# Peptides against a protein of PDB entry 8HF1: the designs that were tried, part 80

Target 1, 320 residues: chain A of PDB entry 8HF1
Amino acid sequence: NVMLYATKPTEVMVSFPHQEQVLTVTRLISAEIEKFYVSLDLMNIGVQPIRRSKSLQCLRDPSKKSFVKQLFNDFLYQMKEYGIYAASIAIISLIVEFDIKRRQAETLSVKLMHRTALTLCEKIRHLLVQKLQDMTYDDDDDNVNTEEVIMNFSTPKVQRFLMSLKVSFADKDPKDICCLVFVERRYTCKCIYGLLLNYIQSTPELRNVLTPQFMVGRNNISPDFESVLERKWQKSAIQQFRDGNANLMICSSVLEEGIDVQACNHVFILDPVKTFNMYVQSKGRARTTEAKFVLFTADKEREKTIQQIYQYRKAHNDIA

## One batch from the design tools (peptide; made by RFdiffusion4, then SolubleMPNN)

Design b2_p15_6_s1 (from b2_p15_6, 5 letters changed)
Fold by OpenDDE base, seed 5:
Structure b2_p15_6_s1 (fold): chain B 320 residues (1-320), chain A 15 residues (1-15)
Amino acid sequence: as target 1 above (320 residues)
Amino acid sequence: MLTEEDIFEEIPEPP
């Protein structure tokens, strides 16, 4: 049992203040999405032909309204959990998805629904970008991708995560780094990847040190085909990480499915550890002698997090 | 300059 003989990584915690950044822009965006949901519920999309695909027992919601709401709910979650800067990246993923869905629409009503969603995403993007620009005193530098802008428009959790990366990896040899970053949601992988690309590019101490990649789980049967492109991209990202061409991998629960990745020296759990399986599988990737297993917790949840880790340690020792 | 010690808190063994 390869799990039993794994060197126990050093388990460390990073605490962050619980600041609800109640920005006017986030309230405006939330209110626009809520208005859109009311409009969406009133849309008559008609009876969609039930494509009885024999193999996928999941009755695709013929209205596709649930999927539209899911994407906006995931965006709202990312904006809340990671901040405005992360939201400015996350909204681009929604724009791409709704443009694809608009082009693939079999009916005019479905096409109109996705067009309306896309128009809202462009409005949200504009509101976010304007807010990021409000801190750039220099009217001439359209570069909202500075370290300062990224830090100021990120949640305390993301700020502490970026600080943790900088302190851990500044001016190190990229070959000595094998880092995993676990997030709960598949869409967060892309968002944090985009944020890290911009942060690394803005941080001289990390530019030639960290090469990020991301991996999204297969288990979210997006009712629509994982594009041949997404599957190719996943295979390429895994291969780059295996070959050492990437040294930081952002992943969701995918690694629970037995993707063999190298032994890592750093494992960051950016989102709360919700299950014992997630704890064991993620911790089980930190297998080097000096491996760190890093948890992020709000100050208010610190004690609860510690107690949960003690329960997981106990349960792990009872199986070992 | 922030150190690893300034950011990382080791989770102690349970009592």
Scores: peptide ipSAE 0.495, ipTM 0.917, DockQ to the pose 0.868
Fold by OpenDDE base, seed 3:
Order: C-alpha cells, then sequence, then structure tokens
Structure b2_p15_6_s1 (fold): chain B 320 residues (1-320), chain A 15 residues (1-15)
C-alpha cells in the first residue's frame, strides 16, 4: 500500500534533428563488413556441438558464425545510432571479445574465423581513429577525447543527451544526483559508459559532479553464459550506486524485479520506449520530489512519441 | 547559455 503516494515524475521530451549524415568512412566500414560476411559464409568451420540446456527450449546455440555476425550488426547499429565517436569505443569491445574467442577456439578453422574477424576490427578501429584525428593538429591519441571531438562526431541524439546532462548537473552537489540512463542494447551500455567517462573528464563543470557506472541486464538466455567477471561487475556497480559512490547508472534492461535501486531524481530514456512494461518500470524509478522522466525523440517522430506516451498513461491509469 | 527550458519540453496532459 505504500506505493500509492509516489509523486508522479514530470515527463519531459528532448527533440533532436533527424540527420542521416552518411559519412564516407561509415559507408566504407559497412562495405568492409558486408565483404567479410561473404567470406564468412564460405568458411568451413565444421558442425558445432548442440549444447542441450536442461530447459526444454532448445535455443540452438547460435552458430559461431551467427554470433560473429551479431556482434558486427550490433556495432553497425551503434555507429548509426550514436555516431563515429561511440563506434570508436564500441569496436574495442569487439576486439576484446574476438581475441577471447580466438584463444578459446577448439579447432584451427574456428581460430582462423575469429582471427579474420579481429583483423577486420583493427582495420575498422584505424579508420575510425583516423577520422577523429582529422580535426586535431597533433597525432596524439589523447587529443581525440576533447568535448569538441566528442560532440562533432556524435549523432544529434547523443549531442542533445550530453547537453541535457550538462544543463541538468553542471556545478551541482554529487550527493543530490541520482540518475538512471536506459538504453535498448546490452553493448550500448559499455559504449555510452566509455563516451560519458571521456565527456565528463573533458567537461570541467561535470568532472567532479558525475560518477558513471553501467549495469548489463542478466542474459535471459542462460545465466551459465554470464562470465563470473560480469556477475561480479554487476554486483559491484549496483553496490557503488547504492552507496552513492556512483550517481549515474547506465542500464540496458529495466532493473529486473528485486534489484532495489534508490529513488532517482532523473531517468533518461536514450532509446525509443518500445513497450508499456518498459515505460512503467523505468518511470517508476523516478520517485523523488521534482523527479524528471526524460524521453528522446527525432523531430519527425515527435507527434508519434507524444501519442504513444498518451496511450501508455491511459493504460497505466486503467490498471491503477 | 543553454537553460533546461531550452532543451526540455514538458509533455502536456492529453486534451
Amino acid sequence: as target 1 above (320 residues)
Amino acid sequence: MLTEEDIFEEIPEPP
């Protein structure tokens, strides 16, 4: 019965211009990935053993090829949705994953497949870093992490997100901040976390104000595939956020039922709200007095977004 | 200087 008196958060919208600026470098990277898929389809890696999980859902262990394609498709999505700067961080996560898979390879053919994927990732990394350096006079890798470079090589959505953080939190007391950022995809959490670390470090008004963390949702597919390291990281990140050692948390899933997170004063939904459940659960974290629930929309989709929120408000009032 | 009002638009109540 204590849920009845939760102050409703103020629902606000941030509009951004829909600019599909297709840079030459993004076209080149996409073409190199498509060429790699043709080569990957021709690779003979043998029949992979079907892992029978004890649960009757024979989720076909995605073929080792399907997993490689999934990682590159997720990278292409991040490059499109968040920009070249975010892509330069995202590609490092692919490099780490393919190097681990290469070392764990049981066959020479699988080892070669992951090595070829890794070689492509290094080429993509070079193309991205070179493009970020086009604005810098000095070839120093540290010079690509300026506020100006981050803003110029981010999508309009990410630019408006960073601006929204700056206007909301500049020169505030870190103790008064409890912020959640929701993203759709698991790999986006790490990418946006890395982007925010660099942005906060380059922005004097935020450097000692915001301390970000990220939490990847549990793999609904199998807890057995979560590395012991990922589970330890999740527990540590949640604890740091509860203890106030972190005041901004990036999440790919609505915190599963039973993750007690403190009442937040800001909830940012960086990606489109796709489900009523996501709306209710994310909004339900904005519980402080004067809490804000912030949505991002392209200008062309503004009316559609407003109508979707009205439908969700109505459906929520009909259940209450 | 950008303000919160310059960036945030309140979603009105449905008519």
Scores: peptide ipSAE 0.498, ipTM 0.918, DockQ to the pose 0.873
Fold by OpenDDE base, seed 2:
Structure b2_p15_6_s1 (fold): chain B 320 residues (1-320), chain A 15 residues (1-15)
Amino acid sequence: as target 1 above (320 residues)
Amino acid sequence: MLTEEDIFEEIPEPP
């Protein structure tokens, strides 16, 4: 019976124009990654022992070619879905990840593979930063983190998301804000977090209002040293959000893992709602009086999104 | 200056 008294959040939609930013730089980066995949397939890294966790799940060995391809595929997705500015942050995460793996490499062949991946990431970073600098008069790297550069090199979805944050939270008391931002992919949490840090710092109306944090889902990857650091970070981020030291939390499917967060007054779904479970769980976090549940949709998908929400509302009412 | 009304569209109840 506790479900009956949940104040139903106001469900709102933010529409954005579907613009595939087909920039020359994004095509060049995609082509460089494709060339790298051909080279990667030709690399002999030897037979790596399948590290089985105690749970018999075949751990994706982080030293395998498939993991390298996954990171670059996730980067390509972020560049497409969030834009060049978000990609410039996402590539730094790949650089860090490949540098760690290069240092941890037990074999020269695996070390060389991660070194080659790292060299490609540095080339991609240079291409992205150079493109961001095309709007700055000054060669200073610090000038690429302006509100204008962030907005102009973000996809229409991200632009509307940032506008939504600004109109919702400008000059508000930080204590009155409890915001969740849901994204589909784990790596997007870090990317959008970095973007928001820079956007908030460049936007005077938000600097002392929003303090973002991020949570990434538990990788079923064995408790290697990286997973311990990630777990410590997750615990710290959750605690900061509980203590009110952070008032905006970016998360992926973390709610499916039973992470309990406080009742929020804003829930933003930045990526499409793909499942009824995601709809119910994310909406169920918007539990305060006057809570908003915000969906983002391309204009072309607006009607389909509305119909999907009606189906989810019906299904939810049939269970309640 | 953009308002919440300029950005947010309330999803109506189905007819």
Scores: peptide ipSAE 0.493, ipTM 0.917, DockQ to the pose 0.862
Fold by OpenDDE base, seed 4:
Structure b2_p15_6_s1 (fold): chain B 320 residues (1-320), chain A 15 residues (1-15)
Amino acid sequence: as target 1 above (320 residues)
Amino acid sequence: MLTEEDIFEEIPEPP
C-alpha cells in the first residue's frame, strides 16, 4: 500500500494584508473596458456560421462577443488579484489572442470587433507601462522589469509569494528543487510565468537556481481551436519538467488529465483552495520527505482558511 | 535577511 509511506507534507500558511489599493490607473482601465462593453453590445456582427463541431459541448464560439468579454474579465481579475505588473504581462496575451482572431475572422464585422478590442488592449498596455515607469526615478531607464518595480506593483499576495520563493530557494542546487505552483485560471499560468521570468532574472540568488515552465490545461474549447503549437509546447514543458530541465511548474487545477508529474518537494497554492478534490490532488503532489504544501491567505480570512483546511484534513482521513 | 520561519506559519493539527 504505497500511500501509507508517503510522508505527509508540512502544511504551511503565508498571510498577507488585504489592501484594496484602488490606484487611479486601475479605475481608468476598468472604466475603459466598461465603455468598450457598451460599444461591443451595439456592434452588429451578423449571424455567425454554425461550425458543426461534432462534440456536444457548447463550443464557445471564439468570434462571439461573450468570448471577447470573457478575456477582458479574466484580465480585470488578474489585475485585481496579482497587480499592475502582472496586468502588464497579461495584456500582451490578450493582444496576441485578438490578433490571431482578427486574422482568422471570416467576416468584416468580426474582424472590426477584434480590431477594436486590440486598440483597447494597446491603450491599456500604454497606461500600465506608463504607471510602471512613473516610479523609476531614472527617466533614461525604460527597464520596468527590476525586482523593485515588480514588488512595488504587485499585490501583497504576489509580494509574499515572491518572498517565499526567495527564502525557500536562494542559492540552492537546481537539482534539489521540484516545485509546483497552482493557480485557478489557465490565463494566470502564462501571466505568472512571465512575472517569474522577470523576477528570477532580476534576483541574483534565483537567476541560476529556478527555471520556470507553465502548463495550460486543455482548453474546454475543442482540440480544433488549440493550435498544434500550443499542444506541442505543453508536451515540451511537461517533458522539460520531467527531465529536470525545468524545476518550477506553474499549472491550473486541470491536472485532472492524468499528467504523471513527479513527486515535488514544494507545492504552492497561489489562489484559494475552492474544492476538496483540489486540496487532495495538489497536496498529493508534495510526496518527498521534507515536502512543503504552502497556502496563501489574506489576514482577514486566516481563521476561515484554517477551518477549511481542518475540514479537508478530516474529510481526507475519513476516506483513507 | 528574511528566513522561512519569518514567512511560513505551520498549520497545526486541530486541537
Scores: peptide ipSAE 0.499, ipTM 0.918, DockQ to the pose 0.863

Design b2_p15_6_s2 (from b2_p15_6, 5 letters changed)
Fold by OpenDDE base, seed 5:
Structure b2_p15_6_s2 (fold): chain B 320 residues (1-320), chain A 15 residues (1-15)
Amino acid sequence: as target 1 above (320 residues)
Amino acid sequence: MLTEDDIFEPIPEPP
């Protein structure tokens, strides 16, 4: 019973102010996406040929419109939850995805749909980058990746997360660090990974200390859509973390899939813990001596978070 | 300089 002998990690919380960043740019972007949804609903993409292969029937949204809306909804979520800087990284992933889908389109109508989505993503990218540049004196794209720009255009949650990394890991030996960062959504893993790469590069005391990687769970979506590249990336990222070539791993609910990662000394839960299983599995990775389990909560949700953790602790003690 | 104690709050023990 390996669970009984695990050193209980120190459970701590990080509170952040709930600030609704009402920026004109975020309102404009949201309004452009809503206009696009109206246009998308009116698009006649025709009847998609139902390929008769039994295995492929269940997972092809015949309209492909729901998938387009899902990507933009996930983008809007990331912009809201992580800020404009994170959104500037997230939009690049949408651009890549829609360009792939445009090239793979079997019909002119589907090709046009993905082209229209791509054009909107490029407009959104321009609006985001322009807003990041408003705080920089130099028009150089590299100047938007400073610690100051990252911090100023991040939500209070992300600001407190970056500060937590800085105070925890500044000038430490990379070998002494084994950190997990849990996020709720798969797309957030890539977004926070890109943000951390830029933050670490702009922060001298974390440069050569933290080497991030990210892991996304297997898509329950058809194995046909996991590019050979994504599967290779996942295997490589896990191996780098096991070999100590990476010391910070960003992951979603991937631990539910039985991916065994080494014992960690830090576990950060960036998003709310929604399930008892997530609590037990994530906490169960903080197994080293003096391991920390760090929860992030909005100030307004602090008491609710504490009560939820008490319920999870009780339930965990009742099964141990 | 911010410390760990400036950022990390202990989760209180259940009553």
Scores: peptide ipSAE 0.490, ipTM 0.916, DockQ to the pose 0.868
Fold by OpenDDE base, seed 4:
Structure b2_p15_6_s2 (fold): chain B 320 residues (1-320), chain A 15 residues (1-15)
Amino acid sequence: as target 1 above (320 residues)
Amino acid sequence: MLTEDDIFEPIPEPP
């Protein structure tokens, strides 16, 4: 019962400037995706065979087109919310997903649809990588994974998040760290994980201090879309975090399943807290006496965020 | 060098 833990973590806020990074590359990528949606709507993929999964929950298998659009919409969200550097990692996840779907395609029309999506993802990847390279003065060092490139091509939210990790964990004993990072979307877990791996590797003070893992919630839309590999990865990641072999876990809000994660000393909420349940559940993981519960807010939304936290505190006290 | 206090703002108690 998450409500019974008497330890009130220190609640802190990190403010960041709202920058609409109006980069020409982000506009170009958005326009290419919209052009692809028009082409996708014109594609005749035929009647998809209804795989009668034996489970009576005929959750409508999202149309193969709807799933493709969802992945690109999630990518566009990640590019907007986390920046171009995060988008360069996110696009690789789309490439992998569409290649799997292309190989699993039961019809030539569906195979062609996923092939066209892959071609667009490769074009987007080249545009992103080229933009990351434009700031490297040395023509010979194709290494876009430096601390400087990560910081410059991340949103102010992500910049403040990385700074928060550096000031909190620089040169600390890895055993004294138990950190959760909550994000809204499933695909953001993989994206932020890849960003953190590169950032930690580029930041000497965090090398051998932070060992990140990610947990992807179950796909409530179709258990059949969860690869055996994803389920194995989730079990391994949780076990590594329990054993202390990983000390930072990135989670989506789908911790509805009673994943018994240990008491943490740091909980970062990277995305807005949208529900009282998310507030209570995430805060209830910060169980040590010195635990920090860290919220991120845009400066323009600071007052609204504070008022929302007051309402959640009040509601929590009325139930306690 | 940035400190924790430079980045983390305490959420005030409601008045």
Scores: peptide ipSAE 0.491, ipTM 0.915, DockQ to the pose 0.866
Fold by OpenDDE base, seed 3:
Structure b2_p15_6_s2 (fold): chain B 320 residues (1-320), chain A 15 residues (1-15)
Amino acid sequence: as target 1 above (320 residues)
Amino acid sequence: MLTEDDIFEPIPEPP
């Protein structure tokens, strides 16, 4: 009986200043979304058909209006938590989604609703890109993807995350890297993935070192809402990470769903650890020799975060 | 040059 001594990862913390930088552009975007919500509430889109799922839970099919509001609320959250550079990437995902929904609309009223949402997204995109260009002398869209622009228009949390990647992985062999990045929200995975692609491409020390992928958890809601494309993409992303064709995986709660990923040497928790299960599952992936488990916290929340980790350590030792 | 020690703070064991 070889007792596989599970090597305990080194738990480390990265502190960042809590700056509520309220940019004028962020206030303007928030005000435009609030005006749009007032207009959206006045729109008559008719009675939506109740899809009866075969499970006795009448999950009210979220009204087509509720889904539109959810996407904009998730965008506002990403803009606040990750910054205006991340928001410029996130808005493209909304544009794509609303264009698909506009084309799939069964009624003129629903088509008009998604068209109005799309028009607002294009306005928001223009405002964000214009603000990113304020640091560039050249009007070319490609000039907004520099390391300097990414850093300056990211929140302190994202700045410290990017610095943590640079100091951990600069000029390393790609084969020696197996990194997980955990985020709370599904849409954040794709947003941070796009940000990392641009950051890695603009950072010579990480170029050809880090190859990111992302993975979105299965919506605990009906598997019927996962597109066949999303399921194929998830399988491909996991396989690329297993085969070593990707060495950094961004995921949201995917490990709670029993997705088996290999033992990693780095696990970054970019968002607050909200549950004991998230703590145990994510920490349990840092299993290599000298593995690091990295937590991000605002300076003001540092003591609260430490106390929460002590509670989770105690609860884990009581079960083990 | 920033080092790992400049960014990563070890989480202490509870007293």
Scores: peptide ipSAE 0.496, ipTM 0.917, DockQ to the pose 0.877
Fold by OpenDDE base, seed 2:
Structure b2_p15_6_s2 (fold): chain B 320 residues (1-320), chain A 15 residues (1-15)
Amino acid sequence: as target 1 above (320 residues)
Amino acid sequence: MLTEDDIFEPIPEPP
């Protein structure tokens, strides 16, 4: 009997305008990635030795090409869902990953493939940074990390999220804050973390109030493919959040896999709630008396979101 | 200055 002591959090919604405006720079970047995919498909990298993981479940793509395409598709998703500023942070993660893989390449053809991907990432980074600089009079890269630049080059969803953090936490005691931010995808955790670090540093009311961390979920693919470094980093991030050295944790569906985090006073669901389990588990982390459970929705999807929450509330009451 | 009430909408109870 898990007595779900249902301290029912206050459920609130944040609406944001749907922005269909595709900027010229985002179209150019997408076109450069598509051209790269055509080139990548023509690359002969030979038959790579199938390292079967001990778990038998994931045949690593013997071509390693599908993984390269996955990283760029994940980047394109970040750029679309979170904006140009978030994309400028996300591209750095791709640069690091492709540089590591370039160094670890067992063959010249695989080394060349990762080098070509890295060269494209550097081109994309320059296009993004140049676009961020359109609002700055100064050529200094550090001037792109202002509150104004972050807000103006973020999607309406991210803008409303940052506003929600500012109104909720401005000038509060850091000890009174225990915040979870749920995102759909693992790579979004790192991207939103980097964005929040820069936003908090540029926002005086939050600089000494919020200390973010992130959790990357276990790769469902195989625990054997999690680097020892990633596992150590996850443990450290969780420990910092438990010790109060971090008071905002960005996580994906990882909490479904049994990561025990403390009871929180704020739970933000940045991406759409896709499952009943995600709803119950994320809401079940908002356990303080004044806990808030915050959902983000596009204005056009507001009614659909409300109806989905009613269905989840009904289903939850039928189990309780 | 934006307030919590300016950003957070209560999710209506079902009728």
Scores: peptide ipSAE 0.495, ipTM 0.917, DockQ to the pose 0.860

Design b2_p15_6_s3 (from b2_p15_6 with P1S F2L D13E)
Fold by OpenDDE base, seed 5:
Structure b2_p15_6_s3 (fold): chain B 320 residues (1-320), chain A 15 residues (1-15)
Amino acid sequence: as target 1 above (320 residues)
Amino acid sequence: SLTEEDLFEPIPEPP
């Protein structure tokens, strides 16, 4: 029994500078969301009849206000962590969600709440798109999806991530690439997917090289709200990645759910590794010869990240 | 042009 020593992936770190400057547009957006929260708290949505739906969640927030706040908080997080370009994509997902919920609203008060949220999202979208256009010299409104605009309006973390993809995969054979990108949050998967589609399309050396997909774990919060379309999308995305029709997969903590994905040659951890389990599971997907496990860290957190990886390595060696 | 070496710092072995 030759114990094929699972080739340990090469662990590398990409450092990025901390972004100190807050754009005026991000302050305006944050202030508009805060004003909306005050208004939302004052909205009398009435006592929604507690439908004895067997899902424990209908019991948690009968007003559905907390869910509205959660979506905007997730948007604010994405804007902060990934930049205003990523935020311009993220806001579209909120628009879609609030439009669905507005149409599904059983009461006029809930319908009005979702309409007000939707109106705010459209305002935010306009502010973001306008800011992206301010750097386009050409009056042709349509070209906010250039490599330059994407890079300039992304956080240093996302800039270094995009640069890392470019240096790793420029002019490579698509069949030689099997890449995972791990993010912390479910909504980030779709946001980074949209960003990557635009970046790859604007980057000639990647356009026919990288084919991204994303997968999100089951929504423990609303299995009933996972549209048949979302479930179909997830199954299709995983199958495309298994079949080699996609060579880059964006994942959240989904691998904890036992989704079997192939052995990869690149694993990018875009967000901080918060748990030993996440470290072992994500690193454990980098199983090919010469596999790379790439961590992203702010310069200020570099030493803390290194120490955390040492602890995880030690703990992994003690179990192996 | 940026290289992998310009971006990727090997995580050192623990001391």
Scores: peptide ipSAE 0.533, ipTM 0.929, DockQ to the pose 0.874
Fold by OpenDDE base, seed 3:
Structure b2_p15_6_s3 (fold): chain B 320 residues (1-320), chain A 15 residues (1-15)
Amino acid sequence: as target 1 above (320 residues)
Amino acid sequence: SLTEEDLFEPIPEPP
C-alpha cells in the first residue's frame, strides 16, 4: 500500500489585511463598464442560432452579449481581487479576445458590438497605465514593471503572495523547486502568470531561480470549444514543468481532471479553498520531504478559514 | 529581512 508513506505536508496560513481601497480609477472603470452594459442591452444583434450540442440539450450557447458581459465581470473581479497592476495585464487579454471576435463576426451588428467593447477596453487600459505611471518620473511604459510599482498597485493578498515567494525561493537552486500556485478562475491563471513574469524579472534574487508556467483546466464544456492552440499550449506547459524547464506552475481546477503533475515541495492556494475536492487534490500534490501547503486568508476570515480546514481534515480522515 | 516565520503561521491541529 504505497498510500501509507505519503509525507503529510506542513499546512501554513498567510494572513493579509482586508483593504477595500476603492481608488478613484477603479470607480471610473466600474462606472464606464456599467454605462456600457446599458448600451449593450439596447443593441439589436439579431437572433443568434442556438448550437444544439446533442449531448447537453440544456446548455444554451451563451448569447454573444452574455459572453461580453462575462469577460468584463471577470475583469472587474480580477481588478478587485488582485489590484490595478494585475488589471493592466488582464485587460490585454480582453483586447485580444474582442479583436478576434470582431474579425470573426458574421454580421455588421455583432462586429459593431465587439468594436464598442474593444474601444472600452482601450480606454480602460489607458486609465490603468496612466495610474501606474503616476509613480514614475519617466513616461516610458517599461518603467511601470518595477518591483515597487507591482507591489504598490497590488492588493494585500498579492503583496503577501509575492513576499512569500521571495522568502521561500530567494537564492535557491532552481532544481530544488517544484511549486504549484492554485487560483480559482481560468483567466486569473494568465493574469497572475504575466504579473509573476514581470515581478521575477524585476527581482534579482528570483530572476534565475523561478521559471513560471501556467495551465488552464479543460472547460467541462465539449473539447470542441478548446482551440487546437490552447490544447497544444497546455500540453507544452505540462511537459516543460515535468522536464524541469519550468519550476512554478499556476493552475486552476486542472488537477481535478486527473492531470498527473510531479510531487511538489510547495503548494500555494492564492484564492479561498471552496470545496473539499480542491483541498484534497491540491494538498495531495505537496508530497516531497518538508513540503508546504500555504493558504492565503484575509484577517477577518482567519477563524472561518481555520474552521473550514478542520472540517476538511476531519472529512479526509473519515475516508482514509 | 522577512523570514518564513514572519509570514507563515502553522495551522494547528484542532483541540
Scores: peptide ipSAE 0.532, ipTM 0.929, DockQ to the pose 0.877
Fold by OpenDDE base, seed 4:
Structure b2_p15_6_s3 (fold): chain B 320 residues (1-320), chain A 15 residues (1-15)
Amino acid sequence: as target 1 above (320 residues)
Amino acid sequence: SLTEEDLFEPIPEPP
């Protein structure tokens, strides 16, 4: 029972400036996705055979078109919330997903739909990589994975998050670190994981200090092969974190599934705390005496965030 | 160098 742990972590807030970085490239990408949605709505994919998968838990498999739109909407969200660098990683996940769906396509029309989505993803990837390269003075150094490029093409929220990791963990013993990073969306776990791998590799003070992993929630709408691979990955990632082979875990609201995660000394909430349950569950993982519970807020939302935390503290005290 | 104190603002107790 997460509520019974009387350990009061130190609750801290990191403020960041609200920059609507309206980059021309982000406008171009958004316009290309909107144009694709118009074309997608005109595509006749026919009546999809209802595979009666006998598993009762098939929530209405959203129309194959709805799923394609959801992935691009999640990409647009990640590009807005985390920046162009994170978007360059996120687009690779879409490419992999649509290639799997293209290979699994039961009809030529569905195969063509996923092929068109892949072509758009490759165009977006090219636009993002080209923009990341614009900061490299050396035309020959295609290495867009430097600390400088990561920082310059990340949102102020992500910049403050990376700075917070550096100040918290620089030159520390890996065994003394047990860190959770909470994000709202499932696809953000993979995106932030890829960003952190590159950032840690580019930051000498964090090399061999932080070993990240990520957890993906079981709510796979996709029933077959993808769910087995993700379940295997999730079990392996949890085991590595339990064994101390990983000391930073990126997760979404997956704690509802009864995953027994060890007591942590750091809990970072990268996205807004939207529910009381998320607050209590995430805070209840910061169980050491010196544990930190770190929230990120835009400067304009600072007061609203503080008031929300006061309401959650009050509600927690009324139940305890 | 930036410190934890430079980035982390303690969330005060409600008045």
Scores: peptide ipSAE 0.532, ipTM 0.928, DockQ to the pose 0.874
Fold by OpenDDE base, seed 1:
Structure b2_p15_6_s3 (fold): chain B 320 residues (1-320), chain A 15 residues (1-15)
Amino acid sequence: as target 1 above (320 residues)
Amino acid sequence: SLTEEDLFEPIPEPP
């Protein structure tokens, strides 16, 4: 019995202009990834042993090549959805992953594949950092982490999200803040976490107010791919959030049944609500009438978003 | 300065 607590949070929407970042750098990066995919398809990596992972989910991507493409596709998605600044953080996660896989490679061909992917990631990182530095006169990497650079190289969605955090939490007592931020993808959690750390550090009104953490739902991670470090991080992050040492938690949309997170006064849905279950589970974290459930929508999708939320409200009321 | 009211629009009930 999932007690569908009849939670009546204040449901609000933040609209943002639909702007595709038409930057030359994003086109160059996309073209380099496409060229890499052609090269990747031609690579002979041999027959990969189907690791009989007992979980049916590990059967979905038996190809080490498919996984490489998935990571770059996720990066391209993040660059499009969150902007160049977020992409500069996201690429670091790919670098780390490909370096680990390069070191763990059982064959020279697989090692070379991951090395080629890593070399591309470093090239992409340099292109992104160079573009961020175009706004700074100083060559120091730390100068790209200003509020201005973060805002200017973020998508309108991310800009409105950061503005919403600033307006909601400026000069508040950290103890009175319990905020959840929901994103669709696991890699987005890390990316938005890194972005928020830099934004909060560069924003005096938030620096001592918001302490972010992130949590990736286990259901999206094959237990075989969860590093001991990632599991320790998740446990620590949850505990810090429960203890009030962290007051903002970034979550992937797959909340496992049993992440007993306390009632939150703010729930931000940064990505579109794709399912009724996501709506109910995320909204169910905002338990009071004073709690805010905040949706982000492009102006062009506003009506569609409203209609979808109405359908979810109706369906929720029919079950309650 | 932007307020919460400037950013947060109540989700209307469809007519």
Scores: peptide ipSAE 0.532, ipTM 0.929, DockQ to the pose 0.796

